Peptides against a protein of PDB entry 8BZL. Designs and how they scored, part 131

Target 1, 228 residues: chain A of PDB entry 8BZL
Amino acid sequence: SYDRAITVFSPDGHLFQVEYAQEAVKKGSTAVGVRGRDIVVLGVEKKSVAKLQDERTVRKICALDDNVCMAFAGLTADARIVINRARVECQSHRLTVEDPVTVEYITRYIASLKQRYTQSNGRRPFGISALIVGFDFDGTPRLYQTDPSGTYHAWKANAIGRGAKSVREFLEKNYTDEAIETDDLTIKLVIKALLEVVQSGGKNIELAVMRRDQSLKILNPEEIEKYV
Target 2, 242 residues: chain B of PDB entry 8BZL
Amino acid sequence: SRRYDSRTTIFSPEGRLYQVEYAMEAIGHAGTCLGILANDGVLLAAERRNIHKLLDEVFFSEKIYKLNEDMACSVAGITSDANVLTNELRLIAQRYLLQYQEPIPCEQLVTALCDIKQAYTQFGGKRPFGVSLLYIGWDKHYGFQLYQSDPSGNYGGWKATCIGNNSAAAVSMLKQDYKEGEMTLKSALALAIKVLNKTMDVSKLSAEKVEIATLTRENGKTVIRVLKQKEVEQLIKKHEEE

## One batch from the design tools (peptide; made by RFdiffusion4, then SolubleMPNN)

Design b1_p16_4_s1 (from b1_p16_4, 5 letters changed)
Fold by OpenDDE base, seed 2:
Structure b1_p16_4_s1 (fold): chain B 228 residues (1-228), chain C 242 residues (1-242), chain A 16 residues (1-16)
Amino acid sequence: as target 1 above (228 residues)
Amino acid sequence: as target 2 above (242 residues)
Amino acid sequence: SQEYYSPEGEVKTIYD
């Protein structure tokens, strides 16, 4: 029966399909985001790419616009849909409002999209959480997190995916004003946080940084090793 | 096989809408929200449960939302559903203002949202919103007002009420202590602290776990103010000394 | 085929 795909309340008031989607996220590779003073940093655990897969096709960090980027945990196919919709909205906003989106705006858009998929007939929730980072037009760095329910919040630092709990615990202990005093220190913080859960060191980490008025920069493995 | 009555819009043999009832159960697990109407103002008091060290402090209010210049609301239930509904409330209020060149009356705004909620209980392929709301407001027709709405689309005006965790106990306390016609905003604030102290599942009430907003009239204008943490601390301290 | 989540977070089809 097609009716089983509908997100409904349990007798005790739970939306099980949303909760199960959150479990799908927990099976995903770990992603971490940290807001520094003048920098935002995303780090993602690299899944062992099958020897025959083109590394270019497995990007877990993507740009939504020039001033906004996103990392996700969970179903890659679901993420593609969300990313595409978000990119279209970013461009639409530039055309209609003549300004780039704020990080909060695009986060809210994504959150609303996810929420609708928890309430629409014939649709299941998106099996993804996302970390959305970027800069507002005033130069303020921002970090947001969304989950399958469509809930979103602003963070100083956060993590999603399989190792998220351990990474968050590390960040709660180590995120201080001193730890993010410089761009380099902020990057080091992200690397150290990921190393709590990533095996085999820097080779299995993808890092991206965005600075004020600069485009998204993905660090190469050699650059990452300099921080280890 | 827990036959989740997957059909959200079907009556049981007993005439019950189980999906609506189950949505209400979800609200029962949410943080406590109180509303109290006074002669000189209205207030909302809400439990703040999610205090994370890594949360960006930009969120002044987790559970209290300004809707327009004359209205605010508090929410108990699913946060994502709440965000959708509060956004809709703001849009309805703005459209009304543009169309009629005056603020929307409080009850009309509440009714408009309740119609939407009701539709989600009746049209196929929709689930109810897992959210109850308390509304505070002022208009020229009825003055200060307090409303409550639930997932069914039902609403009512109140002098004092509570939604969320331990709401039944809170309502009982409000019934005992609320003095009709004699309630000042100051007294209402004290009452709110008293009730929250007894209904929240905390050993000791702290200012970090409570959000309070007041709606008053000053010089012919509505003023919506979220109390600072220090102000809430003073209210708690005063209660403990009594 | 409509997909749903298992308790373990796996996407399944109704015909599985």
Scores: peptide ipSAE 0.030, ipTM 0.522, DockQ to the pose 0.038
Fold by OpenDDE base, seed 5:
Structure b1_p16_4_s1 (fold): chain B 228 residues (1-228), chain C 242 residues (1-242), chain A 16 residues (1-16)
Amino acid sequence: as target 1 above (228 residues)
Amino acid sequence: as target 2 above (242 residues)
Amino acid sequence: SQEYYSPEGEVKTIYD
């Protein structure tokens, strides 16, 4: 019989499959999230779209609901599963509770889903980390991160993926109240953070902005270059 | 070391899914399939490897499958797996049609199958499908479309792409010769022949070893047509005269 | 029975 116990503790107390899933995340393209005063911004490293590939099908930032969006690092197919389930939950919540989800709620949902896949026999962990940003119904901007283990935390700013360490170091130094005083400054901060690890400037960056009571807006390359 | 590369698709210490990679390796040895998107249509061209004289001539296509009135696909990899996936595609498309009384959008069909593929990479007791697919189709949302999917459940839209044997070389040739915005179906057919002639592991390209299907729009209807052998011969001849 | 790929891409079957 195949070993159904995929994620088990090692003799020294490690969950190797979770750790290995984290390694898969580290191979993913870099994503960064920043919470401003009245704005949340996600930026991702564009994988060089292969010549002849349709750019429409290579999006790394997606909406979960009108008030929540997500970027991820790691396995794209795994991410699609998580995104779909999260979207269903967002709609279900609207229907049953008659309010949109809070960013924390949907993050917790995603985290719980991930955690179950670390404890269920015959399932491997999801090979993704996610940055989840949005606005609560009271207008408060939020940023959360979750990893393959199902752990989640709230952040002012954070990064995931291959260049996450360098980006986080930059954010730790440069994230100040002054740096996020305006929407434009917040966007600029994200771009500068990504430029720590992305070569060739704004052409290799995808940027999404969500403002209070507004839908997710993906910036075009020309708009990004204005901030560089 | 053998624990992560056998029986169950799990992460290696480096974060790799070896069973998925091994499935992709198997596909690399399969017959070549290519797809090209044109302004006025989309095509699939596939290598026919099993030419048996005793095969009933009713062999519509070895590697190209009609999925519904608006979509077709080509497969590279394990034949049995391909049969399962193509049947599933047809079922998904039919269920959608019944539920919504309209044909399934092309990308939604691709995504639905990709979710199945992904599941076979995450759940124990299942191996990845050893198949990559090219999809051609038309819908009212995006017009003519070409997609590629792999054993991991990843997919992408393409102007032109190739799977199977010598796919990397084929893709390189397509990148060189594909002219965005200027590609006619006629030019696409010529390009397909050119690429296959260079990438197929044959001494000389012959019509018996090539399957070509085109998807066009005529009078507001999608037309999927497999080229006759004589038509393919003419394309090959024209290429040889260039 | 369980199927899996060899490093060479060959499908192998283990019979329990």
Scores: peptide ipSAE 0.237, ipTM 0.690, DockQ to the pose 0.547
Fold by OpenDDE base, seed 3:
Structure b1_p16_4_s1 (fold): chain B 228 residues (1-228), chain C 242 residues (1-242), chain A 16 residues (1-16)
Amino acid sequence: as target 1 above (228 residues)
Amino acid sequence: as target 2 above (242 residues)
Amino acid sequence: SQEYYSPEGEVKTIYD
């Protein structure tokens, strides 16, 4: 059965392992990204942390470099591999080129890595989609999405994970120039988008904000509630 | 470990490379790409399927890639595979330029990539690239050129051709309407719109769903230009009036 | 053992 084979083409021209990896991503918690004028915002649905788990250990939003951060949906272990390689590349780029990576550059790196894992018979695809946000050295905010196939695109706003469809539908309706006119409005847009799929309000949302010329900031629950 | 090398692209009892065939089947479901060679230029026309309101406007061309100053390509198939191959094309072209201090001839660039594609059909542990490409270019040896390559690593030069969805029907139409030796870039553009209008499974062709690039020579330099949406609209309008 | 995805998106081994 082609569905049990490593990444090969089906008679119908499908890469089932990639499609199945996408299904794995859909089982992941929802993540949303929005690009504002001078801000990028990532929001993630908090999974019910086991009573004994340290909430600090379940970070779905991580920094790749000072100017780039990433949220993911899918297999956490796979994400760790991608994140580590991306971080190494960011540092390597700083050493060799003497400038930070552009958001597009690091996205392309991650995408190429994922693509290679879809073309090697000794490997399964990564079960990860990612939202990658940050600022280029010229101060331009960027948002990219990549999926298990290694495809990537630039977005104004996007979502991944179990609630991605509903969140995207919301964003399609509500993402306007007016809605992102200010940093606060942009943050509010992300929160509202997540609330389409997240139960129990702001307590189950993790929100990260990167403003121009500023480092990544993770908002605390109290700060999030101010926007609800 | 070695068992997985054996499940890669191998010959069937009938001598078929099914993984290559299946890759080509996948390409058949991809958006349509056309290439047309004219006396005064070459063009690529590609179906744009990813029309999403949330896409960043910075993405000007989804399916058409500039390779160097003298060449561009369009892709049909798996986007991630296409990204890898287009990057490789750029690297090959750059390395040649650095080594020889002149641009790589069009056919040599195509051949170099085709060798890579072929390798991915022969070596264990690899699947074929699920991508076909159309190449447009100019060089001092052959002038304006159009090439097509597929997952097998085969390629050929063309006056007009099509890859992706409904490619067979498109090629048939091109054969009927292409006038050898009399094709201007203007007429080629009109032909491209005509063929796309019939081959795209859309009730009405719109400019937002079509990407067109032209390659011309101006003052001894190659100019690669992506048509603006307004220009494409005008071409569509002209076609509807005929 | 090499892992692959099930139709449901679950990670399985080639021996499952």
Scores: peptide ipSAE 0.017, ipTM 0.711, DockQ to the pose 0.040

Design b1_p16_4_s1 (from b1_p16_4, 5 letters changed)
Fold by OpenDDE base, seed 1:
Structure b1_p16_4_s1 (fold): chain B 228 residues (1-228), chain C 242 residues (1-242), chain A 16 residues (1-16)
Amino acid sequence: as target 1 above (228 residues)
Amino acid sequence: as target 2 above (242 residues)
Amino acid sequence: SQEYYSPEGEVKTIYD
């Protein structure tokens, strides 16, 4: 059957393996990204870390470079591969171009990587979507989203994973210039958005913030609770 | 219903990699392996199923493999796959040592193998490895560590965990009895025996059917030791007296 | 020949 074949079109023009990879993403924990005025914020649903699991090994938000971070939904092992490749590219860019990557550049790189895995005869698509946030060297905050197909777009706010629909609906209603007027308000918006799908309040949320000319900061649970 | 698919490295309509799941199922039939992290060490305990009197080589350890001076692992699943992966781990560790003139950090070794596992789930023409691993180690960055990896290429750090037969029950018991921050290697050994006694499909736990290795630090050096049968017998006896 | 897993976790070979 066409749906069992890797990298083939169906008679009606569908790439089923890509679509099925998107279904894998929907099984992933929810992630949300919001671009503020001078801040970018990523939030992820913190699955109850299994008792006895080391929390440091269960991170869904990672830095790609000093100016770029990423959250993902879907297959964790796939994400690790993408993250590593992206990190290498970020470093390579610094060496060759002597400037950090733009958020768009690294997103395009990741997107291209994903696309190749949809067209290569011996590979399945990556089962991940990603929210990529950061600052360009000119200080402009950026948010991009990419999916298993390799498609990417710039966003003001977006969500991926199992609760993405509800979170997006919330963001569509509540993302205003007033709602992102300050860094604190922007953070609050992300938390509120995640609370649409996350049970048990702020304890099950991981938040990362990046401000202009600052490194990625992961908020501790106590800091998150101040916004709840 | 789980749809059976004979093809590897493909997503189901529901976004599942069934071949990976089936590999995990295969591991569920393997002998039980436990890992427990303590404040002063880390241990592996594994069920020994292949006691053949006709074996010419006395394997001191069938399921526990030394990877380097600072790390060891236990395996659950297909033996041939396990041999390939454990050899690869040793090679990766050695290459790192040669390149950087220092031992590979524990997590980096785990991730290197996990990337290989992941590749076998994404590249066509290959089946996933039917093996889960527990890793114990020490490095200067994080001290004593315990990791678990599965056929998907996913891994995690643990204070205590179990793979193989009756792993779910074992994990439940570990959750109940593991005392965070207060776990000594001695108490960890006792806990391992307790859990194995309940999870192994044997009427009575015997030292012949259990392999235990400990990883400790002595005088600034890592010591990996496989417990002698007599030592395991003593642990079992102590448990029976409690 | 391609090896694959059965739903029960058994390794099988496809000879097609």
Scores: peptide ipSAE 0.031, ipTM 0.700, DockQ to the pose 0.595; fails the geometry check

Design b1_p16_4_s2 (from b1_p16_4, 6 letters changed)
Fold by OpenDDE base, seed 5:
Structure b1_p16_4_s2 (fold): chain B 228 residues (1-228), chain C 242 residues (1-242), chain A 16 residues (1-16)
Amino acid sequence: as target 1 above (228 residues)
Amino acid sequence: as target 2 above (242 residues)
Amino acid sequence: SQEYYSPEGKVKTRYD
């Protein structure tokens, strides 16, 4: 019986597989994104690495292109697939259009990919949410969020994963023009937001910063501690 | 019986397409969208449910999408599905323009999308789109137009209609108050506010929770305009004073 | 590992 489980509607109009995928995201470590004036910042909660695991092998923040990076919450293997597809599209766009993708463009691409996996036979939704940040060619910083359903929105600041609710509440209260007036203040805002859900302070936080006309920079623990 | 509602869209023993019905049920939980055709224009009014302080202000309209220079639509249902369909509408319209060097007629655009929707109800391995759409537009063939489509791929032209939450009640109100042949855009706007005030599950209608777009003709050109919050506030205030 | 998600948690689908 080719009863391949597909994403179907429930009698009350729910897509259970999508909802369950969202639950998978909630089990993921917290990620935060903030758009500053001339900076975008991603922060993620570091999971306690098993004593025998190489800490260098688990990156929750990755570059999609020179001008776009992504953090995710949920299934790492699923994320890898999405990231690879996105990278290919970024390169393809550069070749065909002769310009880097806009952050919106690549977000829409990822969103469409996710959506297709909610309607395709024999496929399950991706168990990931993503924060996508970067700069458009005109130098405008952007932040987008996607979920397993394929929805996407632009944000000033947002969070995904286990502690997302608490972090969002913090950001809603503390995100002001004054709070993002400088790059350093923006970074501090992200750190403070993550500290709402991360117990052991700066040691359990990974931060990535992309400044205007600069490449993605991952901050080392010592640099993070300076903002604490 | 569970075999027919948990698989790809197939007929039940009674001849029902349960997955389509369930998709429509999902839409019933979405925010209210209404459309009204007037003599001098058409409008869409939509409930804005997601008011988040951290949203980037670049989104002037959450539920109303410009499709081309002569058409716009409003969506009720699953957001991701809606995004896919609205993108497809834009692509269809653009391809037509390139091929024929004229804008696609409104009904043809609606039909093209409806064929896609229908396909997702008939071909194996696909689920229906959980989205209904209202379309407003102008073309040289029929002038101002309002259409509605649902997950089944069915569509129809309307003078006034509603989709989403409490749509049945809204339609009933529209039937009572819509005056055929005498509807101005101004009157239509007032009617929209009246209906939304009664059908939205809010104690008081606020401009923050309502999006309104109008489509008019000025100097032989179509103008699609999203009303500013202040304009919506004025409409609400006027309604409260009556 | 289940290929598909189990019905453990009900999160309401986001609707526009």
Scores: peptide ipSAE 0.030, ipTM 0.536, DockQ to the pose 0.033
Fold by OpenDDE base, seed 4:
Structure b1_p16_4_s2 (fold): chain B 228 residues (1-228), chain C 242 residues (1-242), chain A 16 residues (1-16)
Amino acid sequence: as target 1 above (228 residues)
Amino acid sequence: as target 2 above (242 residues)
Amino acid sequence: SQEYYSPEGKVKTRYD
């Protein structure tokens, strides 16, 4: 019966719909996350905004709460659903627990949501991976990554999307304590990492920075060029 | 693989949602709808294909729907699906008004529907809606706005865009002729006629085959007006004289 | 049985 989207195990133990969702992620624009000492940075490859499109409506980096933001790769509509649920959970947590969520908490929530969509009959997996960054209430910077399967891990640095492999290779070579010693160096690291896969320099990069006890700041193109 | 082409919306081995793509392809055969944002207003222009003489109800507008006092939309795709979605839009807008005692912001209405559309691409037993929509509206947050949504649940804001038949060609023409920052509603109307004249698969553009609605602000109120046939005729005539 | 879109987009449906 073709009437239901069913994620089932293959005879060899594969969840094909999850794997295929991961392929959808690979078609997304590249996103990079780096945890610095007192800063978290998200960088995303800007797809050329179509002429006549309102740039305001093109959001690749979204705030989940005052202390947490997320970048994603994959299906934009799927991402919106995840983001909305995450935002609701963040607010609910504030109301019920009287504290902001930890980055790990909200990551786990998102991961659990994704996992349920891989196990429930009649649902397809979310076609997104996410980089979730922010600060815990104790001021600790955090970076997490989730994939369509609902797995999540903490990272020092990571990348998702089309150029993720190349970016990760770059980060593996260049992520050192010295490279993240300052906020500026951390930002530079993200930019350099993205430049491995992004053509035409800083104009095609979107950067979001969150510092301890500060709100998410999206850098303007001029600010980005200072780091190139 | 052909196997994924005929199933409920699932991922192909390469991560594609073919049913969504096929829905979009189907929309490409629908009548052309244009939206153009101007400094002093926003408009929708839509092709009328079904001029059936036996239709009892002179539908003031076949393809343009008023959603509330501040928003309207145009549809390209399966008519029955469009009716369901436009009704849902009206309900969402009304519920919001009742709950918050203010009109729903334009983007919030668009996103609410897009979430529904997305759900129909993710849950089993459902097919994607075979409809793309253009939304025009005004709110206190962003002023005049134009949005486009598709079967996937994706949406975007636009200065000018097109959906339906020959939409790619129309968009190309809009890109060439749209003057950013200098677009008046008058010039937008002229541009709409120009693009429709070239995009519609008709021998001659006539007022009976085109629906146009404008959204403006007058005395602090939104005014949504469907142009009369005579007004459209005048626009066509002006275009032919240029 | 759920109706599906054909690859050709030819649905015997009225398009508006």
Scores: peptide ipSAE 0.133, ipTM 0.784, DockQ to the pose 0.304
Fold by OpenDDE base, seed 2:
Structure b1_p16_4_s2 (fold): chain B 228 residues (1-228), chain C 242 residues (1-242), chain A 16 residues (1-16)
Amino acid sequence: as target 1 above (228 residues)
Amino acid sequence: as target 2 above (242 residues)
Amino acid sequence: SQEYYSPEGKVKTRYD
């Protein structure tokens, strides 16, 4: 039978499929985002790549446009769909509006996409949360988070995935103006936050940095080690 | 629990997609397919299970499909699903060639199909494809490549991997014996035979039950070749002598 | 490491 109604309200008002999608996110590897003064940083737990797997094909951080990047937690295949749609929208915006998207704009687009998949007949929710970071045209750094429900909010710092609770608790205690006073301090904060949940030190961390008017930079392991 | 087993692909309370998992489980019962990347080429080795004497045409490659001049794949799972997906791969590759006047990059072809597979896990009225694929190819960007995709729409690049029956055991063997940076196509072929001999549920490995294809570069062109039965016999013989 | 295979060799939903 064609189940048209996948996401429905329970008698007590819960959207089970959305909640279950959130459970999928919680099983994903941890991702952290921090907004600094003139920098945005994404850090992710690097899962041990299976022996014989090509590391190139395992990416949890990706660029959506020159001024926006995203990390996710949850189902990789779902994430790829969202990323592709977002990239198309970023390019479309450049063509039609003649300016890059704001970080909020593209976040809202992604959130709307996710929300539609919670309400449309015959579609299950996306099993991903995302941290979206970047710079607006005016040079303002931004960090947004979205979840399977399609909700989104702006953050100073946030985390998603299996270790998100612990990381958030750490950030709540340690995120201060002094802690993000410089780019290096901001990076250090992200690394320290991830080390709360990542075992075996800096070797299991992938870190991406975007500075004002600069492209996304993925730090190599040596660059990460200097902050540990 | 049973409710999630009989319906369209939905999340379980634990956040699992059981229909995808079940599709993958079904693939575990399919014939074994191996892929091995070497410095000078890449190969696919697949178990041939359907040897019917009454078949009008000797299917030289039941499980290995040429996709374009630079790529081939092997399939484990439901045959009808495999036919649909392999045809789609060919169409995607051809459309790309027509549009851009150059061959589609290997990973791009893989991702295009993976997006289709993913869609069948998210849209209602659809079931996941009961198919895993190994892709071998060459392009100017990354050279020789090996990819694996599954019913979820996930994919990954590999130096060596296995799908189908006893795939976990095969992968373990590959991890033990694969020497990174030192793998020649010749050594890869030998390794493929070794692993198949141990993973196939046959008393004796025979050339009739094994299909092998190699992808190499000759004079600036990709060459995809299915090994002749005699060549496979020689490989098996060499293995038995060691 | 979230491998596709469980300790029992069963394929599980992969989370990244």
Scores: peptide ipSAE 0.167, ipTM 0.772, DockQ to the pose 0.040

Design b1_p16_4_s2 (from b1_p16_4, 6 letters changed)
Fold by OpenDDE base, seed 1:
Structure b1_p16_4_s2 (fold): chain B 228 residues (1-228), chain C 242 residues (1-242), chain A 16 residues (1-16)
Amino acid sequence: as target 1 above (228 residues)
Amino acid sequence: as target 2 above (242 residues)
Amino acid sequence: SQEYYSPEGKVKTRYD
């Protein structure tokens, strides 16, 4: 059966392994990204960290470079591979071009990597979607999304993972210019969006903020509660 | 859903990797391995199942492997796979040392191997490694550390954890008895014996069936020591008296 | 024939 093969076309033109990889993404915890005026915000659902697990090793938000960060949904091990490759590319770009990558550039790189794994014989697709946010050198905030197929698009706001549908619906209704008028409002929007699917309030949310010319900041639980 | 069990690197319709799941299941039948992080050290405790009188080589440690001067690991799963992976760990650590003239940080070694494991879940023609590992180590960045990795290439840091047979029960016990911030190596050893006594499918815990290694710091140096049988006996005796 | 693990189905794929 075609669905058992490594990524091949079905008779009706479907790439089942890619679709199934997308199903893997849907089983991941929810991540949300929002582009504000001068801020980009990533929020993720904190999975109940096992009581004895080190929290530092359980992160869904990571920096790719000083100006770019990423959240993902899906297979953690797959994500690690993508993240590492992206980080190397970011550094390589700095060395060769003497400027940081644009958010679009690194997104395209990641997308291309994913795409290759859908077309290379003997490889399965990456079981991850990613939200990539950051600032271009000119100070423009950006948000991109990639999926297992290697497609990518720019977004004002988006979500991935198990609760993505509900979060997107919320964002579609509530993302306005007024809602992102300030950094605080933008952060609040992300939190509210996540609360659509996350139970028990701000304690189960991880939030990362990147402002223009500033490094990635992960908000502590107390800071998050101020917005709830 | 079982239709996808024969291929090693494909997603099921539900987005599952069955061969990875099956590998993890297989590990559940392996001997129990425990890891416990303390304030003043970290330990591994492993069940020794193969006590053959006719074995020519006195294996001081069957399941615990020294990786470098600052790290050791314990394995649960397919022995042949474990041998390959432990050798790879040693090579990675050595190459790093050669390249950077300093010991590899603990987490970096773990991640390097996990990337290899992950690759065996993504590239065709290969099956996942049927091995989970517990890593103990010390580095200047995070001090004493305990990690667990599985066939998927996932890993995590832990204060205490268990792999192999009855791991779920062991973890439950650890959750109940582990006191964060107050764990000494001595108390960790006692806890390890307690948990093993309850989780091993033996009528009575004996020193011959348990391997324990501790990793400590003495005078600014890491010391990895496998406990002698007599020491383990004393720990068991102490537990029985409580 | 490629070696593969036998199914017991007790452990599930983990997602984050």
Scores: peptide ipSAE 0.159, ipTM 0.769, DockQ to the pose 0.245; fails the geometry check

